Peptides against a protein of PDB entry 4N78. Designs and how they scored, part 198

Target 1, 186 residues: chain A of PDB entry 4N78
Amino acid sequence: HFQVICRLLGYQGIAVVMEELLKVVKSLLQGTILQYVKTLMEVMPKICRLPRHEYGSPGILEFFHHQLKDIVEYAELKTVCFQNLREVGNAILFCLLIEQSLSLEEVCDLLHAAPFQNILPRVHVKEGERLDAKMKRLESKYAPLHLVPLIERLGTPQQIAIAREGDLLTKERLCCGLSMFEVILT
Target 2, 155 residues: chain B of PDB entry 4N78
Amino acid sequence: MAELQMLLEEEIPGGRRALFDSYTNLERVADYCENNYIQSADKQRALEETKAYTTQSLASVAYLINTLANNVLQMLDIQASQLRRMESSINHISQTVDIHKEKVARREIGILTTNKNTSRTHKIIAPANLERPVRYIRKPIDYTILDDIGHGVKW

## One batch from the design tools (peptide; made by RFdiffusion4, then SolubleMPNN)

Design b2_p21_8_s1 (from b2_p21_8, 9 letters changed)
Fold by OpenDDE base, seed 3:
Structure b2_p21_8_s1 (fold): chain B 186 residues (1-186), chain C 155 residues (1-155), chain A 21 residues (1-21)
Amino acid sequence: as target 1 above (186 residues)
Amino acid sequence: as target 2 above (155 residues)
Amino acid sequence: KDLEEKIEFYERLLELLEKLS
């Protein structure tokens, strides 16, 4: 699903969606969540010591339940604050998955374009074969597919310019060194 | 432009008129040949004359049709060439616009990106125990797995 | 018979010319 979304939205659509999500997240964090956190901090017990281990897990749980009774009974925390936190979490997860999906699409595009851009993968050399000879054979085999040189030879100046720009745009992808998710986390 | 204009305004209309005139003339020739054959005492001579006129008329019509057809074909070729040039121009504009849109889109998304900190700061906490450096056997990414996906060049 | 064939040929030719005009 995320791959389809990436294909449908493209760079522009993804950018718009992420910007809006960031606004929503910011609004939730600075508004409702912050207010609830402040309130919770005020109601938080000033001194909460670890109960003695002798009480066992149930006794310790009851102790903390009693100490946090006022917080647990705060109905708005469960209904509003946790919902907002869920929304923030979903937004973050969405951004992560979109970036991952986009990176996969970009890598696929790069791989598909590679033969046309004189980018050849390192071929596994079987024992006894010269790597250089195989690479030369591959280069020779794919030389006619080099799009930019072909257009430079046969095309108009305008076509050459477009081909060069297209080639550059094809080579330069976000997956090569850019992260959107890191920006979202800051 | 001048050639196309000449074809459209002069040669093709002229050829059509010539064919029309030829039609009228052929009818007259046919009438003449019929009357001549009926009135002539020498029917053999009249028949030979009719054959001669028929051959001449057919040759003239064939020539006119051929000339007109060639002119029409030439006109269509010129028009097709013009359309191809126009298409090329439109495609060029379209591609330019698409490239521009892509650049804008990339700028927009680029604002939302940061460089992947290759933070080398994985403090290789050298585990005190010399666990033998697991030789990162870079398993060569077998890209052949992708060969079946899309219009991939079978390597 | 030859004359009739010629007349028929001319008639067909005339019809063709009318279609092309």
Scores: peptide ipSAE 0.019, ipTM 0.646, DockQ to the pose 0.005
Fold by OpenDDE base, seed 5:
Structure b2_p21_8_s1 (fold): chain B 186 residues (1-186), chain C 155 residues (1-155), chain A 21 residues (1-21)
Amino acid sequence: as target 1 above (186 residues)
Amino acid sequence: as target 2 above (155 residues)
Amino acid sequence: KDLEEKIEFYERLLELLEKLS
């Protein structure tokens, strides 16, 4: 599903969606969530000491339950704050999954373009074969497919310019060194 | 353009007219040959003359048709060439626009990106010597890492 | 030139017709 979304939106669409999600997340964090956090901080016990271990796990739990009773009974926390946190979480996950999907698409594009861009995969050398010989053979095999050189030889100046720009755009992908998700986390 | 115009306005219409005129002339020739044959005492000679006129007439018509056909074909070729040039121009514009749109899109999404911190724990001790910017040797993307991922998408 | 081409065409046609005959 995310792959389809990435294909449909493209870079521009993804950018727009990400920007809007960031705004939403920011709004939720700085608005409602912040307010609830402030309220929670006000009602938090000023002094909460760890009870003695002699009370056992049940006693300790009861102690903390009692200390946090007002927080637990805060109905709006469950209905509004947790919902907002879920929304934030979903947004973050969405961004992550979109980025991952986009990266996969970009890698696929790079792979598909590679034969046309003089990018040769590292071939597994079987025992006894010279790597150089295999690479040379591959280079020779794919040489006619090199698009930019082909267009440079046969194309108009305008076509050459377009081909070069297209080649550059094809090679320069986000997955090569850029992360959107890191921006979202900062 | 001038050649096409000449074909459309002068040569093809002229050829059509010539062909039409030839038809009229053929009727006259036919009438002449018929009358000549009837009136001639030497029927064999008259027949030979008729054959000669017929051959000449057929040759003339064939020439006119061929000329006209060639002119029409030439016209069509010129038009086809013009259309191809127009198509090429449109395609060029389209590609230019697409590239531009892509560049804009890349910039937009780029604003939302940061460099992947490859946490290589090793303190890149900046060598004191400003070594020449190491030509970013694009490490060939080892695509073998993806060999396992692609099997699922039945195209 | 047109006349020469025409003549040549006629001559060729005549030759062809003569062969068919």
Scores: peptide ipSAE 0.019, ipTM 0.652, DockQ to the pose 0.006; fails the geometry check
Fold by OpenDDE base, seed 2:
Structure b2_p21_8_s1 (fold): chain B 186 residues (1-186), chain C 155 residues (1-155), chain A 21 residues (1-21)
Amino acid sequence: as target 1 above (186 residues)
Amino acid sequence: as target 2 above (155 residues)
Amino acid sequence: KDLEEKIEFYERLLELLEKLS
C-alpha cells in the first residue's frame, strides 16, 4: 500500500502530505497533549517513595494505585489524551513507512537506470579471472546503452541539454543521503 | 512556406482544372472521331486517325494525373514535415516543463530532509585478546537497603 | 488481322502509360 501511495503521489504529493502531517503532529503535541501533560504534572504525587518489598507484589501494586488514583480517575486522559498520542504515533509510523517505501522505489529506479548511466555492478570474479578484465568486458557490453553520450553524439543541442538534466535528476535521489524521518523526530 | 502555398493555391487547383478540361475535350474528340468515321469514304484512314487521337488523349490525361498526384504527394510531405517539427517542439517544451516540475518537487521534499548520519561502521576491530569471560557471580540483591526509602510500616 | 491490329494498339498504349507513370 505504501509503495502504491509513493508512486501515485510522487515527490510533490509526498512532500505535501508530510508537511500537513507535521502540522497535525505539532498541533497535537503543542496543544492538547501539552495541556494534559501539564495537568498530569500538577496532580502527580510530589513524593512517591518505593514501598518496602515486604508488602509483596499485591501491596506494591495497591500502593501505586493509591498514589496514582487521581491520574487513573481522570477519564479524559484515556479518551482524549491517549487517542491523540495514538494519532501522533500513527503519524510517525506513517512517515517512517512512506520514507522506507520511497527509498525502495528510488533504489529500484537507480538500479533500472544504472546500465544507461554507466553504473556497473561489481561482478563476482571466479577464481583465476582478473576483475579488471571482466569489468572492461562489461563496460564494453553496456557502452552502447549509455544514454547521455549517445544523445550527445546524435541529438540536437536541446535534446542534449534535456538528456543531461534528466540524467542528473535520475542519479540524484533522497535515498542516497537524505532522511525525512530524522527531520520528523526533531 | 512559399512552396506549400504555391502547391495549394496554384499547382493543385490548376491541375484539377486541367484534368476537368481534358475530360471535356475527350468527349469532343470522341464525337469528332465518330462523325469523321461515318462520313469518311476511307474508313481505314479514319480509324488510324481515331487511334492517333485516342493515344494522344490518353497520354495527355495520364500526364495530367501523374503531375497532379505528384503535387499532392509533395504537399502532403511538406505538411507531414511541418507537423513533425511541431510535434518535436511540443515534446521539447513538455519535457522541459516536466523537468522543471520535478526540480520544484525535489526542492520541496528536500526541505523535509536532513543528511543521513552515515554511521561510520567502525570496523569493530575484534580485540585480539579475547579476555576470558569473567565468571558471572550472581550476588543476591539485598532489598533491605530500600527499607528506609519506602512508606513501609516498621513492624 | 483486325484483332492483331487492336492488340498492337493496346500494347503500345500500355507502354506509353508505363512511361508516363
Scores: peptide ipSAE 0.020, ipTM 0.662, DockQ to the pose 0.004
Fold by OpenDDE base, seed 1:
Structure b2_p21_8_s1 (fold): chain B 186 residues (1-186), chain C 155 residues (1-155), chain A 21 residues (1-21)
Amino acid sequence: as target 1 above (186 residues)
Amino acid sequence: as target 2 above (155 residues)
Amino acid sequence: KDLEEKIEFYERLLELLEKLS
């Protein structure tokens, strides 16, 4: 599903969606969540000492339940605050999944373009074969597919310019060194 | 452009007119040949002369048709070439627009990106001193500590 | 007279053929 979304939206569509999601997350964090956190901080026990270990797990649980009773019984926390937190979480997950899907699409594009851009994969050399000989063979095999040099030789100045720009755009991908998700996390 | 215009405005219409005129002339030639044959004492000679004129007339008409056809073909070739050039121009514009849109899109999404920090996997150094599992001595839960939290009625 | 008429005929035919060419 996310792959399809990435294909449909493209870079621009993804950017728009991500920007809107960030706005929503920001509004939730600075608005309702912040207010609830402030309220929770006010109702938090000022002194919460660890009960003696001698009370065992049930006694400790009862102690904390009693200390946090006001927080647990805060009905709006369950209905509104947790819902907002869930929305934030969903937004973060959505961004992560979109970025991952986009990265996969970009890698696929790079792989498809590689033969046309004189980008050769590292070939596994079988025992007894010289790496240099294999690489030369690959170079010769893909030489006719080099698009930019071909257009530079046969094309008009306008076509050459477009080919160069297209080549650059094909090579420059986000997956090569950029992360959107890291921006969302800070 | 000048060649196409000449073909469309002068050569092809001129060729059509010439062909039409040839039709009327052929009719006149036919009438003349018929009358000459009827009036001639030597019918065989008149017939041979008529054949000669007919052959010449047919040759001239064939030439006119061929010339007109070639001009039409040339006109079509020029138009086809113009269409190809137009297509190329449209494609160029389309590609330019697409590249521009892509650049804009990439700038927009680029604002939302940061460099991937190769976070050094800080080895979570497990604190070496595993505090000895304090033997859970089942000490009886002294619930008296909860007595101070309950608003118990001091009797 | 017959020759003159033939000559005139051929001249007319030639003129017509020249107009066709």
Scores: peptide ipSAE 0.018, ipTM 0.649, DockQ to the pose 0.003; fails the geometry check

Design b2_p21_8_s2 (from b2_p21_8, 9 letters changed)
Fold by OpenDDE base, seed 5:
Order: structure tokens, then sequence, then C-alpha cells
Structure b2_p21_8_s2 (fold): chain B 186 residues (1-186), chain C 155 residues (1-155), chain A 21 residues (1-21)
């Protein structure tokens, strides 16, 4: 599903969606969540010491339950704050999945473009084959597919310019060195 | 453009007129030959003359048709060439627009990106056998780094 | 008669060619 979304939206669409999600997340964090956190900080017991281990796990649990009773019983926390946190979580997850999907699409594009851009895959050399000979064979095989040199030879100046720009845009992908998700986490 | 106009306005209409005139002339020649054959005491000579006129007339018509056909073909070739040029121009504009749109999109998404911190920690263990990079082969982009991306969520 | 038929044939051909022109 995310792959389809990435294909449909493209870079521009993804950018717009990500920007809007960031705004939403920011709004949720700085607004409602922040307010609830402040409220929780106000009602938090100032002194909460660890009970003695002699009370056992049940006793310790009861102690903390009693200390946090007012927080646990705070109905608005469960209904509003947790919902907002879920929304934030979903947004983050969405961004992550979109980026992953986009990266996959970019890699696929790069792989598809590689034969046309004089990018040869790493060749597994079978035992007894010379790497150099195999590479030369591959080079010779793919040489006619090199798009930019072909257009430079046969194309108009305008076509050459477009081909070069297209080649550059094809090579320059986000997955090569850029991350959106890191920006979202910051 | 001047050649096309000449073909459309002068050569093709002129050829059509010439062909029409030729038809009229052929009718006259036919009438003449018929009358000549009927009136001539030497029917063999009249027949030979008729054959000569017929051959000449046919040759003339064939020439006119060939000329007209060639002019029409030339006209069509010129028009086809013009259409191809227009198509090329449109394609060029379209590609330019697409490149521009892509550049804009790249800028927009670029604002939302940061440089990937290559965590220094995982020493890309250079495979021990540094096979001598064959001089002319641009370093293949190692796409294996992305192999771990996407296996997790079976959607 | 044979000549007339040939003439008629050529006239028909010319007419068809005129229609195509």
Amino acid sequence: as target 1 above (186 residues)
Amino acid sequence: as target 2 above (155 residues)
Amino acid sequence: SALEERIEFYEELLEKLEELS
C-alpha cells in the first residue's frame, strides 16, 4: 500500500503530506500533549520513595497505585491524551513507512537505470573465469545502452541537455544520502 | 513553406487541369482516328497512325499522372515533416516542463531531509579480496545496504 | 470495334484518374 502511495504522490506529493503531518504532530505535541504533561507534573507526588522490598510485589504495586491514584483516575488522560499520542504514533509510523517505501522505489529506479548509465552490477565470478574478461564482456554488452553518450552522438543540443539533466536527476536520489525520518524525529 | 504553397496552389491544381485538358484532347484524337480510319482507303496506314496517336496520348497522360502523383507525394512528405517537427518541439517543451517540475519537487522534499549520519561503527568490512577495481568501471552503487529495508511489514 | 473498346477503356481510366485527383 505504501508503495502505491509513493508512486501516486511522487516526491512533491510525499513532501506535502509529510509537511502536513509534521504540522499536525507539532500541534499535538505543543498543544494538547504539552498541557496534559504540565498538568500531570503538577499532580505528581513530590516525594515518591521506593517502598521497602519487604512489602513484596503486590504491596509495592498497591503503594504506587495509591500514589498515582489521582493520575490513573484522570479520565481526560485516557480519552484525550492517549488518543493524541496514538495519532502522533501513527503519524510517525506513517512517515517511517513512507520513507522506507520511497527508498525501495528509488533503489528500484536506480537499478533499472543502471544499465543505461554505465553502472555495472558487481559480477560474481565463477571459478576459472577472469574478472577482467567478464567485466569487459559486460561493458561491451551494455555499451550500446549508454543513453547520454548515445544522445550526445545522435541528438540535438537540446536533447543532449535534457538527457544530461535527466541523467543527473536519476542519479541523485534521497536514498543515496538523505533521510526524511531523521528530520521528523528531531 | 513556400514549396508547400506552390504545390498546393499552383502545381497540383495545374496538374489536375492539365490532366483534364488531356482527357479532352484524347477524345478529340479518338474521334479523329475513328474518322480517319473510316474515310481512308489505306486502312493499314490509318491504323498505324491511330496506334501512334494512341501511344503518344497514353504517354502524355502517364506523364501527367506521374507528375501529379509525385507532387502530391511531395506535398504529403512536407506536411509529414512539418508535423514531425511540431511533435519534436512539443516533446521538448513537455520534457522541459517535466524536468522543471521534478526539480521543484526535489527542492520541496529536500527541505524535509537531512544528511544520513553514516554511523562510523559498522566497519563496512571491505571484502578481503579487494579485487582490483577494473580501472574504467565506475564504482557500482552498492544497493545491498538497502536489502534490510522493507522486509518487516507484510502489508 | 476493337479500337473503340480500347479507347473506351482508356476514357474510363482517365475518368477514374480524374475522380482520384
Scores: peptide ipSAE 0.013, ipTM 0.615, DockQ to the pose 0.005
Fold by OpenDDE base, seed 3:
Structure b2_p21_8_s2 (fold): chain B 186 residues (1-186), chain C 155 residues (1-155), chain A 21 residues (1-21)
Amino acid sequence: as target 1 above (186 residues)
Amino acid sequence: as target 2 above (155 residues)
Amino acid sequence: SALEERIEFYEELLEKLEELS
């Protein structure tokens, strides 16, 4: 599903969606969540010491549950605050999955374009074959497919310019070194 | 452009008219040949004359058709060439626009990106000293402070 | 003989057409 979304939206669509999500997240964080957090901080027990490790994880959990019982029972936290946190979480997950899917699509595009851009696959050398000879054979095989050089030889100046720009756009992808998710987390 | 215009406005219409005129003339020639054959005492000579006129007429028509056909073909070739040029221009513009749109899109998404930092996993250092348990004095929490927050679900 | 004459006539016509093409 996310792959389809990436294909349909493209870079621009993804950008728009992410921007809107960021706005929503920001609004949630700075609005309701912040208010709840502030209130909770005010009502939080001033002294909450770690229980003895001897009680184990269940005992510790019960201890904290008891200490925070009144807070946990506050209905508005469950209905509003936790819902908002869920929304934020969903937004984050969405962004992560979109980025992952986009990266996959970009990699596929790069792989498909590779023969036309003088990018040769890593050759597995079988025993007894010279790497250099094999590479040379591959280069010769794919040489006619090099689009930019071909157009530079046969095309008009305008076509050459377009081809170069297209080639550059094809090569430059987000997956090569950029992360959207990191920006969302900050 | 001048050649195409000449073909469209003068040569092709002229050729069509000539062909039509030739058709009418052929009918006259045929009538003449028929009458000449009937009236002539020397039928063999009349037949030979008819053959000559027929050959000449056919040759003329063939020439007219060929000329017209060639002119039409030439016209089509010129038009095809013009269309190809136009197509090329349109394609170029289209490609330019697409590239521009893509660049804009990439800039937009680029604003939302940062360099992939291989974050060195900050080792969460576990705090060393177990703090001694302090007796918890349960104080009632006043939740009325929260009443102004949210949609005010009154239970 | 009539066929030969017709053939000859057509051949002449073809030659003239070729000369005009």
Scores: peptide ipSAE 0.000, ipTM 0.616, DockQ to the pose 0.004
Fold by OpenDDE base, seed 2:
Structure b2_p21_8_s2 (fold): chain B 186 residues (1-186), chain C 155 residues (1-155), chain A 21 residues (1-21)
Amino acid sequence: as target 1 above (186 residues)
Amino acid sequence: as target 2 above (155 residues)
Amino acid sequence: SALEERIEFYEELLEKLEELS
């Protein structure tokens, strides 16, 4: 599903969706969640000492339950605050999955374009074969597919310019060194 | 452009008119030949003359048709060439626009990106002394004591 | 009769040419 979304939206569409999601997340965080957090901080026990270990696990649990009773009984926390937190979480996950899907798509595009851009895969050398000889054979095989040199030889100046720009755009991808998810987390 | 205009305005219309006139003339020639044959005492000579006129007339019509057809074909070739040039121009514009749109899109999404921190995988040098894992004995926590306190929604 | 056939042939040919005009 995310792969399809990435394909349909493209860079422009993804950017718009991500921006809107960021706005929603900010709104949730700065609005409802912040208010609840402030309220919770006010209700939180000022002094919560670690109970003695002699009380055992049940006693310690009861102690914390008692100390947090007011928080647990805060009905709006479960209905509104937790729902908003879920929405934020879902938004974050959505962004992560979109970025991952986009990266995969970009990698596929790069791989498909590689033969036309003089980008040769590292060939596994079988034992006894010279890497250099194999690479030269590969270069020779794909040389006719080099798009930019071909157009430079046969095309008009305008076509050459477009081909160069297209080549550059094809090579430059987000997956090569950029992350959207890191920006979302900050 | 001048050649195309000449074909459209002069040569093709002129050729069509010439062909029409030729048809009218052929009818006159036919009438003449028929009358000549009827009135002539030498029927064989009249027949030979008719054959000659018919052949000449057919040759003339064939020539006119051929000329007209060639002019039409030439016109179509010129128009096809013009269309190809126009298509090339449109394609160029389209590609330019697409590249521009892509650049804009990339700028927009680029604002939402930061450089990937290439975490230099510092080789975690495993400390030489593997401290013996302290056997954590999991004591089972009896949660039954909490059953009486929490109005837990029984799912 | 041969002449009539030829005349008829040419008349038919002329009609076809007129249709193509």
Scores: peptide ipSAE 0.015, ipTM 0.619, DockQ to the pose 0.004
Fold by OpenDDE base, seed 4:
Structure b2_p21_8_s2 (fold): chain B 186 residues (1-186), chain C 155 residues (1-155), chain A 21 residues (1-21)
Amino acid sequence: as target 1 above (186 residues)
Amino acid sequence: as target 2 above (155 residues)
Amino acid sequence: SALEERIEFYEELLEKLEELS
């Protein structure tokens, strides 16, 4: 599903969706969540000492449960605050999955374009073969497929310009060095 | 352009008119030949004359049709060439627009991106300053990133 | 004989048309 969304929206559509999600997340964080956090801080026990390890895990859990009983029983926390946190979480996950899907699509595009852009795969050298000779053979094999040089030879100046720009756009991808998710986390 | 205009305005209309005139003339020739054959005492001579007129008339019509057809074909070829040129121009414009749109889209999404931290130690450094919109720094495409995804085709 | 004459006439006509085409 995310792959289809990425293909459908393209870069511009993804950007718009991400911007809107960021606005929603910001609104939730600065609004309702912040208010609940402030309220919780007011009711938080001022002194909560770590229980002695001698109480064991169950005893420690009961201790904290008792200390936080008033907070846990705060009805609005479960209904409103946690729901907003879920929404924020879902938005973050959505952004992550979109970025991952976009990266996969970009990689596929790069791989498909590679033979036409003078990008040679790493050649596995079998025993006894010279790497240089094999590389030269590959270069010779794929040389006729190089689109930009071909158009430079046979095309009009306008076609050459378009081909170069297209080649550049094909090579430049977000997956090569950029991340949206890091921006979303900030 | 001058040739196309000449074909459209002079040669083709003129050829059509000539063909029409030939049609009317053929009818007259036929009538003449029929009457001449009926009235002539020498039927053999009249028949030979009819043959001659018929041959001449058909030859002339064939010539006119051929000339007209060639002119029409030439006109169509010129028009086809013009359409191809126009198509090429439209395609060029379309491609230019698409490239521009793509660049704009990439700028927009680029504002929402930051450089991937390659360092394993993700110190969450709180961005102190509202960093200016990170201009898309054209970093050379490191294709080594693809090395981990591509299962090398075992040739 | 009349048929032969017609055939010859048509052959001659075709030849003339071919020359003009």
Scores: peptide ipSAE 0.015, ipTM 0.559, DockQ to the pose 0.005

